# Designs tried in a protein design run: peptides against a protein of PDB entry 6JX3. Part 13

Target 1, 85 residues: chain A of PDB entry 6JX3
Amino acid sequence: AEFRLRPEISVAQTDYGMVLLDGRSGEYWQLNDTAALIVQRLLDGHSPADVAQFLTSEYEVERTDAERDIAALVTSLKENGMALP

## One batch from the design tools (peptide; aimed at target 1 N32)

Design b2_p16_8_s2 (made by RFdiffusion4, then SolubleMPNN; from b2_p16_8, 5 letters changed)
Fold by OpenDDE base, seed 3:
Parts: structure tokens; C-alpha cells; sequence
Structure b2_p16_8_s2 (fold): chain B 85 residues (1-85), chain A 16 residues (1-16)
């Protein structure tokens, strides 16, 4: 399924990384570099499998770990109201 | 060579 942010979420690029702002609650969240990279690629239309392949190609991480980390991040983004279910 | 890997994380900064 397509990864999408909720309509009320705004994306800001800051000197300290990607920030997501919830325009309804006012809550805002900072993503570390890895999380920002994953989100950017998912929003660009890459599948989780594509992202896992990218991570294992560029970073010192095994495929299984990359897949688990991507899944955990997506779950967190959904649970915290940033991504659509 | 490959870059060091950090697990992805999100941090709640607060509320505006």
C-alpha cells in the first residue's frame, strides 16, 4: 500500500533534519537522518523492499535488520498520527 | 565502502 502522511501533517526541512508538524494538535516530531531518508524514499513511491535494498547498499546494516527497522518506523509514524493507516 | 548505520528514530519535540 502507498505510504502517505496525514493531511494535517506538514514537513519542514531544518538545519537539524526533517521535522513533522501536526497542524491540529500542534505536536511536532524530529526524525533522525535514517528515519528522514526512509520517509523521503517512501513518499517518493519506493516500496519498503526498495528502501531496505537501498539501506543495505549504502549502510552497514543487514537486510533483515533494515526490514525490521523500516517496519517499526512506519508503525511508529502511524501510531503517532503522522502517517495514514 | 558503506556508511555507519543508525537505527531510525523519531523524537517528540513538543507542542506549538
Amino acid sequence: as target 1 above (85 residues)
Amino acid sequence: SKLPYQRPSITRLGRL
Scores: peptide ipSAE 0.771, ipTM 0.943, DockQ to the pose 0.961
OpenDDE base, seeds 1, 2, 4, 5: peptide ipSAE 0.770, 0.771, 0.769, 0.771; ipTM 0.943, 0.943, 0.943, 0.943

## One batch from the design tools (peptide; aimed at target 1 Y28 L31 L73)

Design b2_p17_1 (made by RFdiffusion4)
Pose (drawn by RFdiffusion4):
Structure b2_p17_1 (pose): chain A 85 residues (1-85), chain P 17 residues (1-17)
Amino acid sequence: as target 1 above (85 residues)
Amino acid sequence: PLPKPSRTLDVPHYHPR
């Protein structure tokens, strides 16, 4: 249940926002503010459920949408090689 | 500084409460 980045992934905070770099493939990705917030909280050890609660308390988003959006982001992070399965 | 990436992993924009 622990969200983890793949070992070769590095992170930078930049003027554009949070960036993930794959040190092996050389692919690098920009996360928007919400994606960065979700990833940071997941890396802190919070569950996706915790993050959904946070998003609905802080932003104009329904809990159901927050859960789906978190799930989609995590799936995308796995699909694109940033996060471990 | 890093150049702006061409790839993104985005969540829809949410407005703050």

Design b2_p17_1_s1 (made by RFdiffusion4, then SolubleMPNN; from b2_p17_1, 8 letters changed)
Fold by OpenDDE base, seed 1:
Structure b2_p17_1_s1 (fold): chain B 85 residues (1-85), chain A 17 residues (1-17)
Amino acid sequence: as target 1 above (85 residues)
Amino acid sequence: SLPKPSKSISVPELRPR
């Protein structure tokens, strides 16, 4: 259940914000600040529930919305080949 | 200089409390 990036994916900080770079294709995906924050915490070992609690405590967002956004992001990262299923 | 990315993934931006 641990969130992990695929082996070919690396994280980079750029002038455009956080990007996830696919070392095989050369394609990279830009994350906005909120997405980057979520990914960082997940990679640090926090559960989606932990991240939702963090978001609701630090930002103006309801728990349900935070949970939905996190789930959608994780799904997107998996479907677009950046995170392991 | 770094080229702009062609792909992006975003979550609704949040306002700090």
Scores: peptide ipSAE 0.652, ipTM 0.855, DockQ to the pose 0.869
OpenDDE base, seeds 2, 3, 4, 5: peptide ipSAE 0.647, 0.650, 0.646, 0.650; ipTM 0.857, 0.852, 0.856, 0.857

Design b2_p17_1_s2 (made by RFdiffusion4, then SolubleMPNN; from b2_p17_1, 10 letters changed)
Fold by OpenDDE base, seed 5:
Structure b2_p17_1_s2 (fold): chain B 85 residues (1-85), chain A 17 residues (1-17)
Amino acid sequence: as target 1 above (85 residues)
Amino acid sequence: ALPRPAKSISVPALAPR
């Protein structure tokens, strides 16, 4: 399934990095740069597998670790109300 | 401007090849 943010969530760039902001509640979450990169790629339509390949190509990370990190991030974003299930 | 967020979501930082 396609990764999508919930309609009320917007992306903003701040002095502290990328944040996801809930336009209804005002709640927001800071993403570190690696998380931001993953989210950006997913939002651009790349699959988790695509992103894992990208990460292993560009960074010093093993495929299994990249896949785990992506899965954990996606789960976190869904469970914390930022991404659609 | 937003204050520094108290909430964060992070993935282990990666070093470029």
Scores: peptide ipSAE 0.604, ipTM 0.846, DockQ to the pose 0.914
OpenDDE base, seeds 1, 2, 3, 4: peptide ipSAE 0.603, 0.597, 0.603, 0.599; ipTM 0.843, 0.844, 0.837, 0.844; seed 4 fails the geometry check

Design b2_p17_1_s3 (made by RFdiffusion4, then SolubleMPNN; from b2_p17_1, 10 letters changed)
Fold by OpenDDE base, seed 3:
Structure b2_p17_1_s3 (fold): chain B 85 residues (1-85), chain A 17 residues (1-17)
Amino acid sequence: as target 1 above (85 residues)
Amino acid sequence: ALPQPQKSLSAPALRPR
């Protein structure tokens, strides 16, 4: 269903890029540009399929690779306690 | 106390068309 961050997770924009911050523990994760782009689109309500289409249209990447990259990132976000399952 | 290490999440870099 809808991609959502856990309630304790906040998004911060820093000079070094997007950061996801746990307001309880203070743990934070810095995202590279590609990861930030994907997360921002998902948080804006775009589906993974929408994001894949966006990536293939704007960047030199094949659809299958874009889909795999998105899925892998979403899995990491869930497994590392940032996104709801 | 030692400073906490920064953690990172990455996806493969993309080149614009």
Scores: peptide ipSAE 0.603, ipTM 0.832, DockQ to the pose 0.528
OpenDDE base, seeds 1, 2, 4, 5: peptide ipSAE 0.603, 0.601, 0.599, 0.601; ipTM 0.831, 0.834, 0.834, 0.830

Design b2_p17_2 (made by RFdiffusion4)
Pose (drawn by RFdiffusion4):
Structure b2_p17_2 (pose): chain A 85 residues (1-85), chain P 17 residues (1-17)
Amino acid sequence: as target 1 above (85 residues)
Amino acid sequence: KPYVKPSIHRATFDVDW
């Protein structure tokens, strides 16, 4: 249940926002503010459920949408090689 | 706060690592 980045992934905070770099493939990605917030909280050890609660308390989003959006982001992070399955 | 759906995309800029 623990969200983990793949070992070759590095992170930078930039003027554009959070960036993830794959040190093996050389692919690098930009996360928008909400994606960055979700990833940071997941890396802290919070559950996706915790993050959904946070998002609904802080932003104009329904809990159901928050859960789906978190799930889709995590799926995308796995699909694109930034997060371990 | 306005909610912006989470997204990722390949960076269209260079970052010094």

Design b2_p17_2_s1 (made by RFdiffusion4, then SolubleMPNN; from b2_p17_2, 5 letters changed)
Fold by OpenDDE base, seed 5:
Structure b2_p17_2_s1 (fold): chain B 85 residues (1-85), chain A 17 residues (1-17)
Amino acid sequence: as target 1 above (85 residues)
Amino acid sequence: KPYVRPSIRPADFEVDW
């Protein structure tokens, strides 16, 4: 399924990296560089499989580890109210 | 490049509007 942020979530770039803001609760979340890269590519329309391929081509990570980390991040974003289920 | 696992964390500030 298509990865999408919830409509109340805003994206901002800061000196410390990407942040997500929940406009209803006022809650902020900070993403590290890898998480930001994954989110950006998913929002650009790449599939998790596309992102895993990209990570293994650019970084010292095995395919299985990349797939696990992407899935865990997506789960966290959904559970913390940032991404649509 | 070296790989760092993805992470998210609550930021130290909140917004009211």
Scores: peptide ipSAE 0.681, ipTM 0.883, DockQ to the pose 0.660
OpenDDE base, seeds 1, 2, 3, 4: peptide ipSAE 0.681, 0.679, 0.662, 0.666; ipTM 0.883, 0.882, 0.881, 0.883

Design b2_p17_2_s2 (made by RFdiffusion4, then SolubleMPNN; from b2_p17_2, 7 letters changed)
Fold by OpenDDE base, seed 3:
Structure b2_p17_2_s2 (fold): chain B 85 residues (1-85), chain A 17 residues (1-17)
Amino acid sequence: as target 1 above (85 residues)
Amino acid sequence: KPYVRPEIRPVDFEVDW
């Protein structure tokens, strides 16, 4: 399924990194650089496999670790009410 | 480049509506 944010979630770019804001509750989450990069690429339509390939090309990370970290991030975003299931 | 695992962090603050 396509990665999508929930309709109440807004993306903000700050000097401290990417922030996801829930416009209904006022809750927000700060992403580190790697998480922001992953989310940006997913929102641009890249698959998790595409993102894993990108990470292994740019960073000192094994494919298996990249895939696991992407999956864990996506799961966290869904569980914390930011991404649609 | 060195790899840093992705992280998200909840931030606690009150929004002034």
Scores: peptide ipSAE 0.688, ipTM 0.885, DockQ to the pose 0.603
OpenDDE base, seeds 1, 2, 4, 5: peptide ipSAE 0.673, 0.685, 0.686, 0.673; ipTM 0.885, 0.883, 0.884, 0.886

Design b2_p17_2_s3 (made by RFdiffusion4, then SolubleMPNN; from b2_p17_2, 8 letters changed)
Fold by OpenDDE base, seed 3:
Structure b2_p17_2_s3 (fold): chain B 85 residues (1-85), chain A 17 residues (1-17)
Amino acid sequence: as target 1 above (85 residues)
Amino acid sequence: KPYVRPEIRPVDFEVEW
């Protein structure tokens, strides 16, 4: 299914990286560079498989590790109320 | 490039009362 943020979540670009803001709870989450890159590509419509291919082409990471890390990030974003199930 | 695993972190701030 398509990766989407919850409607109450806003994205902010800061000097310290990407931040996700929950407009209802007031919670903020900061993403490191890799997480921000993954989220940006997913929001642009790339599949997790597309993102894994991108990561292995740009970084010193094995395909299986990239796939696992993407899946774990997506799970975290859903569990912490940022992404839709 | 060297790879860094993706991470998310909650941002905490103090509120004045």
Scores: peptide ipSAE 0.672, ipTM 0.884, DockQ to the pose 0.502
OpenDDE base, seeds 1, 2, 4, 5: peptide ipSAE 0.671, 0.668, 0.668, 0.671; ipTM 0.884, 0.882, 0.882, 0.884

Design b2_p17_2_s4 (made by RFdiffusion4, then SolubleMPNN; from b2_p17_2, 8 letters changed)
Fold by OpenDDE base, seed 4:
Structure b2_p17_2_s4 (fold): chain B 85 residues (1-85), chain A 17 residues (1-17)
Amino acid sequence: as target 1 above (85 residues)
Amino acid sequence: KRYVRPEIRPADFEVEW
């Protein structure tokens, strides 16, 4: 399924990196560079598999590790109310 | 390039909007 942020989530680019704001709770979430990159690519319509391929081509990471890390991030984003299920 | 695992965390700073 398509990766999408929840309607109440706003994205900001800051000096500290990508930040997600929950407009309902007021909570701010900071993403590190890797997480931001993954989210950006997913929002651009790339599949998790596409993102994994990208990560392995650009970084010192094995495919299985990249896939696991992407899946874990997506799960976290959903659990913390940032991404739609 | 060096790989760092993706991380999300509660922001520890105030963001100006």
Scores: peptide ipSAE 0.669, ipTM 0.882, DockQ to the pose 0.930
OpenDDE base, seeds 1, 2, 3, 5: peptide ipSAE 0.668, 0.667, 0.665, 0.669; ipTM 0.882, 0.882, 0.881, 0.883

Design b2_p17_3 (made by RFdiffusion4)
Pose (drawn by RFdiffusion4):
Structure b2_p17_3 (pose): chain A 85 residues (1-85), chain P 17 residues (1-17)
Amino acid sequence: as target 1 above (85 residues)
Amino acid sequence: MMEEKPARTLDVPEYPR
């Protein structure tokens, strides 16, 4: 249940936002503010459920949408090689 | 390189506060 980045992934905070770099493939990705917030909280050890609660308490988003959006982001992070399965 | 703007994004829809 623990969200983990793949070992070759590095992170930078920049003027454009959070960036993830794959040190092996050389692919690098920009996360928008909400994606960065979700990833940071997941890396802290919070569950996706915790993050959904946070998002609904802080932003104009329904809980159901927050859960789906978190899930889609995590799936995308796995699909694109940033996060371990 | 990481200080440059990437062409790839992993985005969540924008939410107002």

Design b2_p17_3_s1 (made by RFdiffusion4, then SolubleMPNN; from b2_p17_3, 9 letters changed)
Fold by OpenDDE base, seed 5:
Structure b2_p17_3_s1 (fold): chain B 85 residues (1-85), chain A 17 residues (1-17)
Amino acid sequence: as target 1 above (85 residues)
Amino acid sequence: MMSERPAKSISVRELAR
């Protein structure tokens, strides 16, 4: 299934990096640079497999590590109420 | 507005080129 944020979640850029904002509660989550890169590509319509290929092509990371990091991030975003299941 | 309360953090291992 396509990665999508929950409708109440918006993306903002801050001096400290990408932030996901809950428009209902005002709670926000700060992403580090690698997490932000992954989220940006997923939101642009790339699959997790696409993102893993991108990471291994551009950075010093093994495919297995890229896949696990992407999966863990997606799981975290879903479990913390930012991404749709 | 945003800076009035701390953010929670979601992080992935930083990557090097």
Scores: peptide ipSAE 0.605, ipTM 0.838, DockQ to the pose 0.658
OpenDDE base, seeds 1, 2, 3, 4: peptide ipSAE 0.601, 0.600, 0.604, 0.599; ipTM 0.836, 0.835, 0.837, 0.833

Design b2_p17_3_s2 (made by RFdiffusion4, then SolubleMPNN; from b2_p17_3, 10 letters changed)
Fold by OpenDDE base, seed 1:
Structure b2_p17_3_s2 (fold): chain B 85 residues (1-85), chain A 17 residues (1-17)
Amino acid sequence: as target 1 above (85 residues)
Amino acid sequence: MMLEKPSKSITVRALAR
């Protein structure tokens, strides 16, 4: 299924990097560069597998590690109320 | 006007090229 943010979540670029803002609670989450890169590609319609391939082609990371980190990030975003299940 | 720090953070390992 397509990765999507919850309707109340907006993306902003700030002095602290990429931020996901919950418009209902006012809470916002800072993403570091790696997390932001993954989220951006997922939002652009790339699959987790696509993103893993991208990471291994551009960075010093093993495929298994990339896949695990992407999966963990997606899970975290869902569990913390930013992404739709 | 100074921006407040985000309330929380989500990080993935920093990757080297």
Scores: peptide ipSAE 0.628, ipTM 0.862, DockQ to the pose 0.650
OpenDDE base, seeds 2, 3, 4, 5: peptide ipSAE 0.617, 0.623, 0.614, 0.624; ipTM 0.854, 0.860, 0.854, 0.859

Design b2_p17_3_s3 (made by RFdiffusion4, then SolubleMPNN; from b2_p17_3, 9 letters changed)
Fold by OpenDDE base, seed 1:
Structure b2_p17_3_s3 (fold): chain B 85 residues (1-85), chain A 17 residues (1-17)
Amino acid sequence: as target 1 above (85 residues)
Amino acid sequence: MMLEKPSKSINVPALAR
């Protein structure tokens, strides 16, 4: 399934980096640069597998670690109400 | 106008190039 943010969530670039803002509650979450990169690629339509391949090609990270990090991030975004299940 | 730092964050381990 396609990774999508919940409709009330907006993406913004700030002095603190990428943030995801809940327009209903006003709560927002900062993403570090690696998390932001993953989210951006997922939103652009790349699969988690695509993103893992990208990370291993661009950074010093093992495939297994990249896959785990992506999965954990996606889970966190869903559990914290930012991404659709 | 000063932008306030977010109180919450979601991070993955920072990757080095």
Scores: peptide ipSAE 0.551, ipTM 0.818, DockQ to the pose 0.685
OpenDDE base, seeds 2, 3, 4, 5: peptide ipSAE 0.542, 0.543, 0.535, 0.538; ipTM 0.812, 0.814, 0.807, 0.811

Design b2_p17_3_s4 (made by RFdiffusion4, then SolubleMPNN; from b2_p17_3, 8 letters changed)
Fold by OpenDDE base, seed 1:
Structure b2_p17_3_s4 (fold): chain B 85 residues (1-85), chain A 17 residues (1-17)
Amino acid sequence: as target 1 above (85 residues)
Amino acid sequence: MMLEKPERRIEVPALAR
């Protein structure tokens, strides 16, 4: 399944990093650098498995931990109304 | 008068290179 943001969500780059903006409510979510990296790659069409492989190649993280972090992030984005189910 | 938007944070554990 393709990872997609909800249509009312836009991406902005700020002095403090990547932000997801809800155009309806005005609420915004500040992502830390690791979260931003994952979201960017997912939006570029990489699968969670692709992203996990990328993270383990570039950073000191175990595959299982990368997979967990990606899954938790995706769940959070869906639950908080930023990503489509 | 300062108008501020509700702000939330989404964080993944920081990764070391």
Scores: peptide ipSAE 0.537, ipTM 0.815, DockQ to the pose 0.478
OpenDDE base, seeds 2, 3, 4, 5: peptide ipSAE 0.531, 0.526, 0.525, 0.333; ipTM 0.809, 0.807, 0.806, 0.701

Design b2_p17_4 (made by RFdiffusion4)
Pose (drawn by RFdiffusion4):
Formats: C-alpha cells, sequence, structure tokens
Structure b2_p17_4 (pose): chain A 85 residues (1-85), chain P 17 residues (1-17)
C-alpha cells in the first residue's frame, strides 16, 4: 500500500513547479500544483484516502472526485515509469 | 535552472475553499 517512486527518479522544485526526472530514460515530467501536493503527501506515507480527505478539506472538490483524481494520477505515474507498481 | 519540460502529469486545477 506504500507509494514509492522508482529508484532512478529524481525530483526538483523549480519556478515552473515540481519536476520528476528519470535518470535512465532521460524523460522528465512537470507536475502541476495539485499533482505535486498529492505526490508529496503519498511520499510522506499518507494513504490515498488521507490525501483525498486533505484535498476535500482544502480545495473545492468532492471526495469522490478527489479519490478518482488521486487514483488516476497514481496510475499515470506508474504508467509513465515514475512510480513502482 | 531546469527548462520547463514538454511532459506533464496533471491533476485538474482546484479552487481554494
Amino acid sequence: as target 1 above (85 residues)
Amino acid sequence: PLPKPDRTLDVPTYALR
């Protein structure tokens, strides 16, 4: 249940926002503010459920949407090689 | 500084409460 980045992934905070770099493939990605917030919280060891609660308490988003959006982001992170399955 | 990447992993933008 622990969200983990793949070992070759590096992170940078920039003026554009959070960036993930794959040191092997050389692909690098930009996360928007909400995506960065979700990833940071997941890396802290919070569950997706915890993050959904946070998002609904802080932002104008329904819990159901928050859960789906978190899940989609995590799926995308896995699909694109940033996160371990 | 890093250049802005062509790839993004975005979540919809939410407004603050």

Design b2_p17_4_s1 (made by RFdiffusion4, then SolubleMPNN; from b2_p17_4, 10 letters changed)
Fold by OpenDDE base, seed 3:
Structure b2_p17_4_s1 (fold): chain B 85 residues (1-85), chain A 17 residues (1-17)
Amino acid sequence: as target 1 above (85 residues)
Amino acid sequence: MLPRPAKSLSAPALAPR
């Protein structure tokens, strides 16, 4: 399934990093660098498996940890109303 | 007024190889 943001959520690139803004509530979330990297890759159409492979190749992280981190982030994005289920 | 602070969403930091 394709990872997608909810329609009311927009992406902003700021000097302090990637931000997700809810255009209805005005609430916004500042992502750290790792979260931003994962979200950007997912929005570009890469699968979670693709992202895990990317992370393990470019960074000092084990595959199992990368997979867990991606899954946890996706869950958080959905639970906090940023991503579609 | 100043904007409200952002909430934070993070994943564990990674060190490049």
Scores: peptide ipSAE 0.599, ipTM 0.833, DockQ to the pose 0.628
OpenDDE base, seeds 1, 2, 4, 5: peptide ipSAE 0.597, 0.599, 0.595, 0.597; ipTM 0.832, 0.840, 0.840, 0.838; seed 4 fails the geometry check

Design b2_p17_4_s2 (made by RFdiffusion4, then SolubleMPNN; from b2_p17_4, 8 letters changed)
Fold by OpenDDE base, seed 1:
Structure b2_p17_4_s2 (fold): chain B 85 residues (1-85), chain A 17 residues (1-17)
Amino acid sequence: as target 1 above (85 residues)
Amino acid sequence: ALPRPSRSLDAPALAPR
């Protein structure tokens, strides 16, 4: 399924890094570099498998670890109300 | 100066090849 942010969530860049902002509540989440990279690629239409391949190619991470990191982040984004289920 | 984020969402840091 396609990864999508909730309609009220917007992406912004700050001096502290990438943030996801809830335009209704004003709450926002700061993402570290790894999280930002994953989210950006997912939003660009890459599948989790694509992202895992990208991570293993560009970074010193094993495929299984990359897959787990992506899955955990996606789960968090959904559970915390930033991404659609 | 920007206000601090409400929350933080991190993934494990990666070292480039």
Scores: peptide ipSAE 0.587, ipTM 0.841, DockQ to the pose 0.848
OpenDDE base, seeds 2, 3, 4, 5: peptide ipSAE 0.586, 0.586, 0.580, 0.585; ipTM 0.841, 0.842, 0.840, 0.841

Design b2_p17_5 (made by RFdiffusion4)
Pose (drawn by RFdiffusion4):
Structure b2_p17_5 (pose): chain A 85 residues (1-85), chain P 17 residues (1-17)
Amino acid sequence: as target 1 above (85 residues)
Amino acid sequence: LRFVQAGPHVWIQQLGS
């Protein structure tokens, strides 16, 4: 249940936002503010459920949408090689 | 390069490789 980045992933905070770099493939990605917030909280050890609660308390988003959006982001992070399965 | 819209306010974008 622990969200983990793949070992070769590095992170940078930039003027454009949070960036993830795959040190093996050389692919690098930009996360928007909400994606960055979700990833940072997941890396802290919070559950996706915790993050959904945070998002609904802080932003104009329904809980159901927050859960789906978190799930889709995590799936995308796995699909694109930034997060371990 | 790839763009993923994971929700209305949540996205990730590939910048390069």

Design b2_p17_5_s1 (made by RFdiffusion4, then SolubleMPNN; from b2_p17_5, 8 letters changed)
Fold by OpenDDE base, seed 2:
Formats: sequence, structure tokens, C-alpha cells
Structure b2_p17_5_s1 (fold): chain B 85 residues (1-85), chain A 17 residues (1-17)
Amino acid sequence: as target 1 above (85 residues)
Amino acid sequence: LKEVQTGPRTSIRQLGR
């Protein structure tokens, strides 16, 4: 399934990291650098598998751990109203 | 406001509403 942000969500790059802003509610969340990297790659059209492979090359992380971390992040973004189900 | 640790290297933090 394609990863997409909800239409009301805007992306902002700040000095302190990526921020996702809900233009309707005013709620906004900051992503840490690794979370932002994952989101950026997914939004660029890379599959979760692509991102997992990328993470294993950038960090001392096993493939299974990378996949789990991506899945957990995506779940949180969906549950907190930033990403489409 | 809350912070959610989604993994050892990933987290999201609600900054406001």
C-alpha cells in the first residue's frame, strides 16, 4: 500500500527537524531525524522494503529491526492522524 | 503534549494543538 499523508497535513522543515501540521485542527508533530528520513523516502515513492534496505546501510541495524521500526512509525503516523490508512 | 518512541531510533513529538 502506498504511504500518503492526509490531505490536511502540511510538511515543514525547521531548524529542529521535520514538522507535520494539521491545517484544520492546528495539531502538529515533530519527527526526529530518522523518522523524517523514513517519511521522506516513503513520500518519494520508495517501498518500505527499499527504506529498510536503506536504513541497514546507514545505521547498524538488522533488516528485521529496520522493517519493524518502519512499520511502527507508519502505524503511529496513521493513528495520530498524519497518514492515510 | 506527548512523545511517542516508535523505535530505538525513531520518535514523534506532539508540539501543540
Scores: peptide ipSAE 0.608, ipTM 0.918, DockQ to the pose 0.952
OpenDDE base, seeds 1, 3, 4, 5: peptide ipSAE 0.542, 0.278, 0.315, 0.318; ipTM 0.896, 0.758, 0.702, 0.711

Design b2_p17_5_s2 (made by RFdiffusion4, then SolubleMPNN; from b2_p17_5, 8 letters changed)
Fold by OpenDDE base, seed 5:
Structure b2_p17_5_s2 (fold): chain B 85 residues (1-85), chain A 17 residues (1-17)
Amino acid sequence: as target 1 above (85 residues)
Amino acid sequence: LREVRTGPRTSIRQLGR
């Protein structure tokens, strides 16, 4: 399934990294660098498999670990109201 | 502030509200 942010979520680049802002609630979350990289690639249309391959290539990360990390991040973004289910 | 560590290399941090 396509990864998408909720329509009320805005993306901002700050000196501290990527921030996702909920324009309705005022909640905002900062992503660490690796999380931001994953989200950016997903938003650019890369599949989770693409992102996992990217992580294994760019970092010394096993494929299974990359897949798990991506899935966990996506789940958290959905649970915290940033990404569509 | 609330930090959610989603993996060994990934985390998200609530900065407001």
Scores: peptide ipSAE 0.662, ipTM 0.932, DockQ to the pose 0.882
OpenDDE base, seeds 1, 2, 3, 4: peptide ipSAE 0.647, 0.655, 0.656, 0.648; ipTM 0.929, 0.931, 0.931, 0.929

Design b2_p17_5_s3 (made by RFdiffusion4, then SolubleMPNN; from b2_p17_5, 7 letters changed)
Fold by OpenDDE base, seed 5:
Structure b2_p17_5_s3 (fold): chain B 85 residues (1-85), chain A 17 residues (1-17)
Amino acid sequence: as target 1 above (85 residues)
Amino acid sequence: LREVQTGPRTSIRQLGR
């Protein structure tokens, strides 16, 4: 269950933060800081559990809340055509 | 331009197309 972007998606670092660009459609999405942090760690090979632990440590978020937030973000990225199912 | 709040701390914003 590794998190992967679709092959047509490129990551760009902009002054406004991380942007995911669809090279085929031209659609692009900006991630807010926390979303970008989650995606970066997932792409680096960290598990959702690793990321949840990281969020709890950095932001004093409850573990359950962190896990739910990660899952919701991943779902949205899949539904909006950025991440592979 | 469409913004999706995926959680209390996370959001994604469609900037183009």
Scores: peptide ipSAE 0.641, ipTM 0.928, DockQ to the pose 0.868
OpenDDE base, seeds 1, 2, 3, 4: peptide ipSAE 0.633, 0.638, 0.638, 0.632; ipTM 0.927, 0.927, 0.928, 0.927

Design b2_p17_5_s4 (made by RFdiffusion4, then SolubleMPNN; from b2_p17_5, 10 letters changed)
Fold by OpenDDE base, seed 5:
Structure b2_p17_5_s4 (fold): chain B 85 residues (1-85), chain A 17 residues (1-17)
Amino acid sequence: as target 1 above (85 residues)
Amino acid sequence: LRERRTGRRTSIRQLGR
């Protein structure tokens, strides 16, 4: 399944970066630049594999490290109620 | 990953409510 935010989550672009706001609970989370980059690409329909390939080309990182970073972020977003399982 | 500008690791942080 594609990466999707929960329907109650809003994306806010702030001077401090990407913020995900839960309209139900009022909780909100700040994503740093690389987290936001990953989320943006996923939301645009890129697969985790696409994102990993992108990261290896844009950053001096190994594919496995990129994949782990993406997976960890996705897991965190799901566990913290921002992304659908 | 590390941010180019800050070197900060990929992260999310709860700002509150």
Scores: peptide ipSAE 0.721, ipTM 0.941, DockQ to the pose 0.392
OpenDDE base, seeds 1, 2, 3, 4: peptide ipSAE 0.714, 0.714, 0.715, 0.716; ipTM 0.941, 0.941, 0.941, 0.940; seed 2 fails the geometry check

Design b2_p17_6 (made by RFdiffusion4)
Pose (drawn by RFdiffusion4):
Structure b2_p17_6 (pose): chain A 85 residues (1-85), chain P 17 residues (1-17)
Amino acid sequence: as target 1 above (85 residues)
Amino acid sequence: SSLPPGRPVEVPTYSPR
């Protein structure tokens, strides 16, 4: 249940926002503010459920949407090689 | 070192409460 980045992933905070770099493939990605917030919280050891609660308390988003959006992001992070399965 | 925007990975933009 622990969200983990793949070992070759590096992170940078930039003026454009959070960036993830795959040191093997050389692919690098930009996360928007909400995606960065979700990833940071997941890396802290919070569950997706915790993050959904946070998002609904802080932003104008329904809990159901928050859960789906978190799940989609995590799926995308796995699909694109940034997060371990 | 500086980095330009990478390939976007996004969650819908939410408004703060």

